# Peptides against a protein of PDB entry 7PB4, part 333

Target 1, 105 residues: chain A of PDB entry 7PB4
Amino acid sequence: KMLNIKEYKEKLLSTLGEFLEDHFPLPDRSVKKKKKNIQESSVNLITLHEMLEILINRLFDVPHDPYVKISDSFWPPYVELLLRNGIALRHPEDPTRIRLEAFHQ
Target 2, 218 residues: chain B of PDB entry 7PB4
Amino acid sequence: DALQMAVGYFEKGPIKASQNKDKTLEKHLKTVENVAWKNGLASEEIDILLNIALSGKFGNAVNTRILKCMIPATVISEDSVVKAVSWLCVGKCSGSTKVLFYRWLVAMFDFIDRKEQINLLYGFFFASLQDDALCPYVCHLLYLLTKKENVKPFRVRKLLDLQAKMGMQPHLQALLSLYKFFAPALISVSLPVRKKIYFKNSENLWKTALLAVKQRNR

## One batch from the design tools (peptide; made by RFdiffusion4, then SolubleMPNN)

Design b2_p28_4_s3 (from b2_p28_4, 14 letters changed)
Fold by OpenDDE base, seed 2:
Structure b2_p28_4_s3 (fold): chain B 105 residues (1-105), chain C 218 residues (1-218), chain A 28 residues (1-28)
Amino acid sequence: as target 1 above (105 residues)
Amino acid sequence: as target 2 above (218 residues)
Amino acid sequence: DEEIKAAAKEQILRQMVEELVILEAELQ
């Protein structure tokens, strides 16, 4: 029973990964070359897949405080994407923290 | 050929300048209908036309006619079905088009090349059970898709609640019986032993066409 | 057309995440 759920989960994760790569890729670093003057902080942006993994893990690892602090590695359009679709929720008192929606509750 | 011209017309859309837009549309629609019913459509043609039928690019009457002629020559791509389901989420198609799509999906289920991604959409299909117009067809689809791993306590509760609301519908009973088969411990209720599973409109709109497809692919 | 496709993709994303959370909860 548990094995089948794990296998299904892994298959879903793989499909989600492929879906995100195809439809929600990170912006190409090449667009940054033209505007010389802005100190492009060399912040490595994480993929939407990695962002979701962090949020899911936090939801289950720390269910009493399921919020993740938004780091500079979080691409702002991804944060907005998750919020506007009701996938994530902003902390009511701290706008720098977001949690995954507890779809299992 | 005439079919490529017709598909290209639907893909690119009507050219603004033609006074005979309706006649041109009807001509191309008839071309697609004739080929689809005679020979079936290639997977690529179904991919294009199915997407158009559900995108809201054309009116409901046109979309309905396109969807009715989504008959495969050989196979339907799973990706085409996933894309089609994505359009259902956007809600730009009519309720009648949604019903027709689920009827089509059930009718064409065996001609879909793969089921892996469709099975991942199980939760979406299950949520559509709440729509009274879709419920009979969604139950039939879920009956075809359901695996042991999909049978969860919360889904059992939702099905029982739906049965309490709608009564002992044959399509709900069929799905519940399958759920009980996979997870007997989750369903304490005695289900009537039905020798025959009955779904609404067991006679699909494509019965004759599907027989022809099966004969061509033997 | 592009906006509609984008909205559809976003809804699929939501559904996949929802199912993933439900599956994860069953594994706890």
Scores: peptide ipSAE 0.543, ipTM 0.668, DockQ to the pose 0.466
Fold by OpenDDE base, seed 3:
Structure b2_p28_4_s3 (fold): chain B 105 residues (1-105), chain C 218 residues (1-218), chain A 28 residues (1-28)
Amino acid sequence: as target 1 above (105 residues)
Amino acid sequence: as target 2 above (218 residues)
Amino acid sequence: DEEIKAAAKEQILRQMVEELVILEAELQ
């Protein structure tokens, strides 16, 4: 039973990854080159898949504080996407922290 | 051959220089239609043409005609279906094309070579239940796809909410009955015991062609 | 049309994440 659930989860994660790559890709790095402003912080943006993995892991690893701090690697449109769809929630006292919705509760 | 030229035309698009673009398009479309209804199409031809029909490369009338002639000679590749579903997510196709696709998918379900990847798209199909035009056909598809692992409390809630909105529709009742079979503890509501599950006959558009395919593959 | 399309993608994403969370909870 547990093995079947794990296998199904892994397959679903793979399907989600493919779906996200096709429909929610990161913006091409090439567009940033034209704005002259100096602080090109070489911040590597993470994929939406990686962001969701972090949020899911935090929800179950630290259930009493399931919030993740929004880093510069979090592309703002992805954060907004998760929030507006009720997939993630902003911390009530710290807007720089978000959690995954506890859909299992 | 004429079919390869027609498929190649749809894949590459119209060459700029032809003054009679519409006449050429119609010629190739008729070629595809004629072969598909007489002999069926190879899996590779379906892969190409199905993606074209859903990509929004052509107008709705052309896409509809292409999709209506997606009749297999033998099998449809699961990968073609997965790619087609990805195009539904992009949304470049019309609502009528989406309805036609789900009807096609249900009608052609037995001709799809594998179901493993399609089963992983369960959540995608389930989300499409919210579209009133798609709901009857999606329920039928989900009835074919649903396994015990797909029956989750949140999906039960959504189906019950949908039933509250739409009433006791035969297609919803069929799906709920299957859910109750897999997970009776999640569905406390007494469902009417229907002796026969009836979905809208999605196959009607392809009935004659499907009979011919089944006869050729016997 | 484009808004409906975007909403559909986002709804799919939500459903997949909901399912993943439920599956993860079953593995705890």
Scores: peptide ipSAE 0.560, ipTM 0.661, DockQ to the pose 0.346; fails the geometry check
Fold by OpenDDE base, seed 5:
Structure b2_p28_4_s3 (fold): chain B 105 residues (1-105), chain C 218 residues (1-218), chain A 28 residues (1-28)
Amino acid sequence: as target 1 above (105 residues)
Amino acid sequence: as target 2 above (218 residues)
Amino acid sequence: DEEIKAAAKEQILRQMVEELVILEAELQ
């Protein structure tokens, strides 16, 4: 039973990864350097897959505080995507923290 | 072509200047109805019209008529179905349109080209079981979609709770029997071995049309 | 059309994540 669940989970994760790459890719950094001076804050944006992985892991690893702090690596449109779809919830007192929805409860 | 003009009318919406907007609408609707029932519609035409029927762009009466004539010539694109389901989430369509959509989806299930994305919507369909008007048709749809991987303890609990609330409904019993087949350890309740899974053949509004489609594609 | 495609994709994403969370919970 557990083995079958693990195998299905792995398959689902793989399918999710492919789906995210196809439909929710990171914006190409190729937006032309018009204005010189704004420091290329070379913040490496993480993929939506990586963001979801962080949120899922936090939900199960720290169930009493399942919130993740929004870092500069979190692409704002992905955060908004998760929030508007009810996949993630913003912390009621700290807007810089989000959690994954506890779909299992 | 008259059909292309009709589809284009629904896609673009009523052009301002027509004094007889209702007559023009009715003319185009009749054109779509006539072609759909006689020959079926191309996948592209279904994609456009199905989206329109569920978007709330037109009134409920028009949307209902469009949805009733979503008869394929050959296949329905899975993408069209996924788009249609997305409109159900927005809630711009009436309850009657939702019921009709699920009836349509069950009736047309075999004509949908792929099922991979539809299977990912399993949770959405399952949540719709709580709607008493949708429940019979959603059970039938879930019966067609359910794989072993979908049969989870929480879904079993929800189905049993629903049965406790609604009683031993034939459509719910059919779905529970399938769940028991895939996961017998999750369903301790002795289900009556119903030899015939009677989903009430909700009078398949499309029965005659679907027979004609099957004959043309042979 | 693009908006509808976007909404459909977002709904699929939600369902996939929901199922994934449920699976993870069953493995705990």
Scores: peptide ipSAE 0.541, ipTM 0.674, DockQ to the pose 0.454
Fold by OpenDDE base, seed 1:
Structure b2_p28_4_s3 (fold): chain B 105 residues (1-105), chain C 218 residues (1-218), chain A 28 residues (1-28)
Amino acid sequence: as target 1 above (105 residues)
Amino acid sequence: as target 2 above (218 residues)
Amino acid sequence: DEEIKAAAKEQILRQMVEELVILEAELQ
């Protein structure tokens, strides 16, 4: 029983990855380097897949504090997407923290 | 050809300047209907026309006629079905169009090339069980889609709650019987073993066309 | 319309994530 669930989970994760790549890719960094010398700390944005993995892992690893701090690597439109669709919830007292919705409870 | 011109008309939309918009629309619609019922449509033509029928670009009468002639020559692309389901979520189509779509999806199920992405929409279809008009057809679709991995305790509870609300419906009993087959420990309720699986005959609208498609693909 | 495609994609995303969370809970 558990083996079949794991196999199905792996298949679903793979399909989700493909779906996210096709439909929710990161914006191409094709914004022209105008040479203004501002040390734009090249904050490497994480994929939506990576963001979801972090949120899922936190939900199960730390169920009593399932909130993740929003980092500069979190693309703001992805955060908004997750919140708007009820996939994630903002912490009631700390707007810099989000959790995954506990769909299993 | 006449079909390509008709599909192109629906895709691009009516040219603003034509005084005879309704006559032109009817001509192209009849062309699509004639080809679809005689020969079926190519997967690419179904992709375009199915998307149009559910987008709300045209009126409900036109959308209904387009959807009724979504008959494949060989196969329907899974991607076309996923796109169509996406339009259902936006709510620009009528309730009658949604019912017709689920009837179409059940009737054409065997002609869809792949089921992998459709199976991922299982949760979306399952949520549509709460719509009384959709419920019989959604139960049939779920009966075709359900794998052991989809049979979860929360879905069993929802089905039992739905049965408590709606009564012992034949389509719901069929789905529950399948759930019990995959996960007998989750369903303590004694289901009548001998009831013939009964779904509303969604195929009736396309019965003659489906027979012709099966004969061409043999 | 791009907006309709977007809303549908978002619903599909929600359903996939919901299923993943449920599956993960069963593995726990």
Scores: peptide ipSAE 0.533, ipTM 0.683, DockQ to the pose 0.506

Design b2_p28_4_s4 (from b2_p28_4, 14 letters changed)
Fold by OpenDDE base, seed 3:
Structure b2_p28_4_s4 (fold): chain B 105 residues (1-105), chain C 218 residues (1-218), chain A 28 residues (1-28)
Amino acid sequence: as target 1 above (105 residues)
Amino acid sequence: as target 2 above (218 residues)
Amino acid sequence: DEEIEKDAAEVLLRLMVEELVILEAELR
């Protein structure tokens, strides 16, 4: 029983990954090069897939505090996307923290 | 190619300069219809035209005609179906177009190249059961898609509630019977043992065309 | 047209994530 659910989850994750690459790709690094200003903070942006993985894991690993701190690796448009669509919620007291919606509850 | 010009017209939209927009539209629509019914459409042509039919770019009459001629030459891409479902979520298509789409999806189900991505949309299709106009066709689609992993307690409750509301509809009974097969412990209700599962004949609109497709691909 | 396609993709994303969360809850 658990094996079938796990396999289905893995397939869903794979399909989600492909979907995210097609519809929500990261912006090409090439566009930021032209603005000369100094702080080339080499912050590697994570994919939306990686962001969702972090949020899902936090939701289940720490159910009493399911919030993730928004890091510089979180591309702001992805954060806005998740919030706008009700996939994630902002912490009521700390706008720098977001959680995944508990759809299983 | 006349078909390529027709598809390109629908994709790019009418060039502003043509005085006779309606005649041009009708010409291209007839071209698509003629090719689709004679030979079927390539997967790429279906991808483009299916999205157009559901995007709300054209009026309901045009969208209906396009959707009715979404007949494959060989296969339909699952990606086209996923995109089409996404358009249903936006809600720019009419209720009649949604019904027609689900009828089309059931009728063309065997011609879809893969089912993996479509199976992931199970929850979306299940949510559409609440629409009384869609319910018979969605039940049929879910009957084709349902795996053991999809049979959850909350979905069982929703189906039983729907049955309580709508009565013992043949399409609901068919789906519930499948659910009971996969998860007998979740369905305590005695379902009538129907030897024959009867869904509304969604394929009636395309029956002749589907026979022709099957003959060409043999 | 592009904006509508984006909206459609966003709704689909939500549905996929909802299903994923439900599956994860069953595995834990």
Scores: peptide ipSAE 0.577, ipTM 0.655, DockQ to the pose 0.470; fails the geometry check
Fold by OpenDDE base, seed 5:
Structure b2_p28_4_s4 (fold): chain B 105 residues (1-105), chain C 218 residues (1-218), chain A 28 residues (1-28)
Amino acid sequence: as target 1 above (105 residues)
Amino acid sequence: as target 2 above (218 residues)
Amino acid sequence: DEEIEKDAAEVLLRLMVEELVILEAELR
């Protein structure tokens, strides 16, 4: 039973990764080149897949404080996407923190 | 059981070592086909095999044969359908597999245990109307799924634009008639009241199988 | 078209994440 669940999870993760690349790609870095004055804040944006992985891990690793601090690596449209769809919740007292919805509870 | 061995083969994939991979695959595929058409498949078997058929794990010919034998013994899990749709989004499926899936989904619609999550996918199905090969089957699916809450002005515009492009197709007319029923103020065009079912049931690949399923569940 | 596809993709994203969370809970 557990082996089947693990295999299924791995398949789902693979599918999700491909789905996210196709439907929710990061904006091309090329658009940043033209306007001079945006300080090259070398902030490497993480993929939506990486963001979800962080949120899922935090939900299970620290269930009493499942919130993740929004970093500059979090692309704002992804944060809005997760919040709008009820996948993530904003911390009631700290708008800089979000958690994954506890769908298993 | 021979069926369990066959399902397990598709789930785990071919073990590297057998020179007779094609013969083994054909044996297991025939086992699944025979059981599915004779008795139907359990919901768990459909869950596994449907995902395999749409994951791109096997070639298009194998996937097509698996999908054609996704005949339930009793019910299909809604979760299996949602997972299947997720695979369609990944784009690893051939166009022919997508068409077959929508045909299957329409044919098996009454055997799906719940519709709540499938109804949430309404927007995804609606977007697929732009595919000329999918459009007839997607219209039929949307006809089955459409609620008043789904009938929005932008969707009406899209359907009318499609009608302008494709002409007045029976499947599109059926869907527009349903939209007009739910939201008459959004559709000013007079639609001919055809009393006949717009969707030809005549091309249902599973008609005989579905009759057998209904007889077994009585 | 793009907006509808986005809306649909967003729903699928939610469903996939929901399933992933449930599976993770069963494995931990």
Scores: peptide ipSAE 0.636, ipTM 0.573, DockQ to the pose 0.261
Fold by OpenDDE base, seed 2:
Structure b2_p28_4_s4 (fold): chain B 105 residues (1-105), chain C 218 residues (1-218), chain A 28 residues (1-28)
Amino acid sequence: as target 1 above (105 residues)
Amino acid sequence: as target 2 above (218 residues)
Amino acid sequence: DEEIEKDAAEVLLRLMVEELVILEAELR
């Protein structure tokens, strides 16, 4: 029984990964806008898949504080995407923290 | 090719079908209908046209006619079905179009190349059971999709609650019987042993076309 | 057209995440 659920989860994760690559890819780093002074904060942006994984893990690993701090690796459009679609919620007192919606509750 | 021109018109054509009897629209629609019923459509043509029918790009009458001619020459891509379901979620199609889509999906189920991604949408289809207009067709679809891993206590409760609300509908009984087969411990209720599973509208709108498709692919 | 496709993709994203959370809850 658990094996079947695990296999199903793995298939869903694979499908989600492919879907995210197709519909929500990271912006190509290639638009080096020539403007000199913007410190290219070489912050490695994480994929939306990686963001979701972090959020899901936090939701279940720390259910009493399921919030993740928004890091510089979080591409702002992805954060807004999750929030506006009701996939994630901002912390009521700290706007720099977000949680995944507890769809299982 | 006339079909390529017709598909291209629907893909790239005007977003707002003006209510004007666009002779061009009717011409292209008839071209698609004629080819679909005679030969079936390629998987790529179905991908394009199915998405158009559900996107709300055209009016309900046009969408209904497009959807009715989604007859495969060989196979339907699973990806096309997943995309189509996404359009159902956006809600830009009419209730009648949704019903027709589920009827189509049941009718064409065996012609879909893969079922892996469609099975991942099980929860979405199950949620659609609450729509009284969709319920008979969704039950039939779920009957085709349900695996042992999908049979969970909360889904059993929802089906029993739905049966309590709607009565002992044949399509609900069919699905419950399958659930009991996979998980007899979850369903204490004695279900009548029906030798024949009856789903609503056994008269498939595509019956003749599907027979022709099966004959061409033998 | 592109905006409509984006909207559809966003809805599917939500559905997939919802199902993933439900599955994770069952495994845990």
Scores: peptide ipSAE 0.538, ipTM 0.674, DockQ to the pose 0.453
Fold by OpenDDE base, seed 4:
Structure b2_p28_4_s4 (fold): chain B 105 residues (1-105), chain C 218 residues (1-218), chain A 28 residues (1-28)
Amino acid sequence: as target 1 above (105 residues)
Amino acid sequence: as target 2 above (218 residues)
Amino acid sequence: DEEIEKDAAEVLLRLMVEELVILEAELR
């Protein structure tokens, strides 16, 4: 039973990864906006898959503080996507922290 | 159990070492087909095999055969259907597989245990109306799924635009008639009073099997 | 059309994440 669940989880993760690449890709860095002065904040944006992995891991690894701080690597549209769909919740006192919804509870 | 071995083969994939991969695949596929048509498949078996059929793990011919034998013993899990739709979004299946899936979904609709999550996918199905090959089957599915809350002005416009493009198709007329029933103010167009709603018989592929399932579950 | 596809994708995303959370809970 546990082996089957693990295999299913791995399959679902793979499916999710492909789904996210197709439907929620990161914006192409290639639009070199020619305008000089915007500091190329070389912030390495993480994928939505990586963001979800962080949130899932935090939910289970630190159940008493399941919140993740929104870093500059979090693409704002992804944060908004998770929040508006009820996948993530903002911390009630700190809007810079989000948690995954505890769907298992 | 031969069926468990067959399902396990499709789930885990071919073990690298077998020189006769095609013969083994055919053997397991025939096992699944035989059980499915004779007795139906358990919900768990359908869950596994339906996902495999849509994942692109196997070739189109294999996927088509798997999908054709997705006959329930009792019920199909809604979760299995949702997962299947997720694979459609990934787009690794052929157009023919998509058509077959919608035909299957319509044919098996009454055997799906719940509809709550499937109803959330209404927008996805509605978007698929733009595909001329899917449109007849999607209209039938939407006819089964449509609730009052799904009938929105933008969807009415889209259906009328499709009717303008494709003509007065029976399946579009059926769906529009249902929309008019739920929201008469949104559809000012006089629809021909068709006494009988005719959808393309999606069930024809499974008619005998579905009769057998209904007899076993009575 | 793109908006409808986006909405559908968002629903599926939620369902997939929900299932992953449930599966993770069962494994843990």
Scores: peptide ipSAE 0.639, ipTM 0.559, DockQ to the pose 0.263

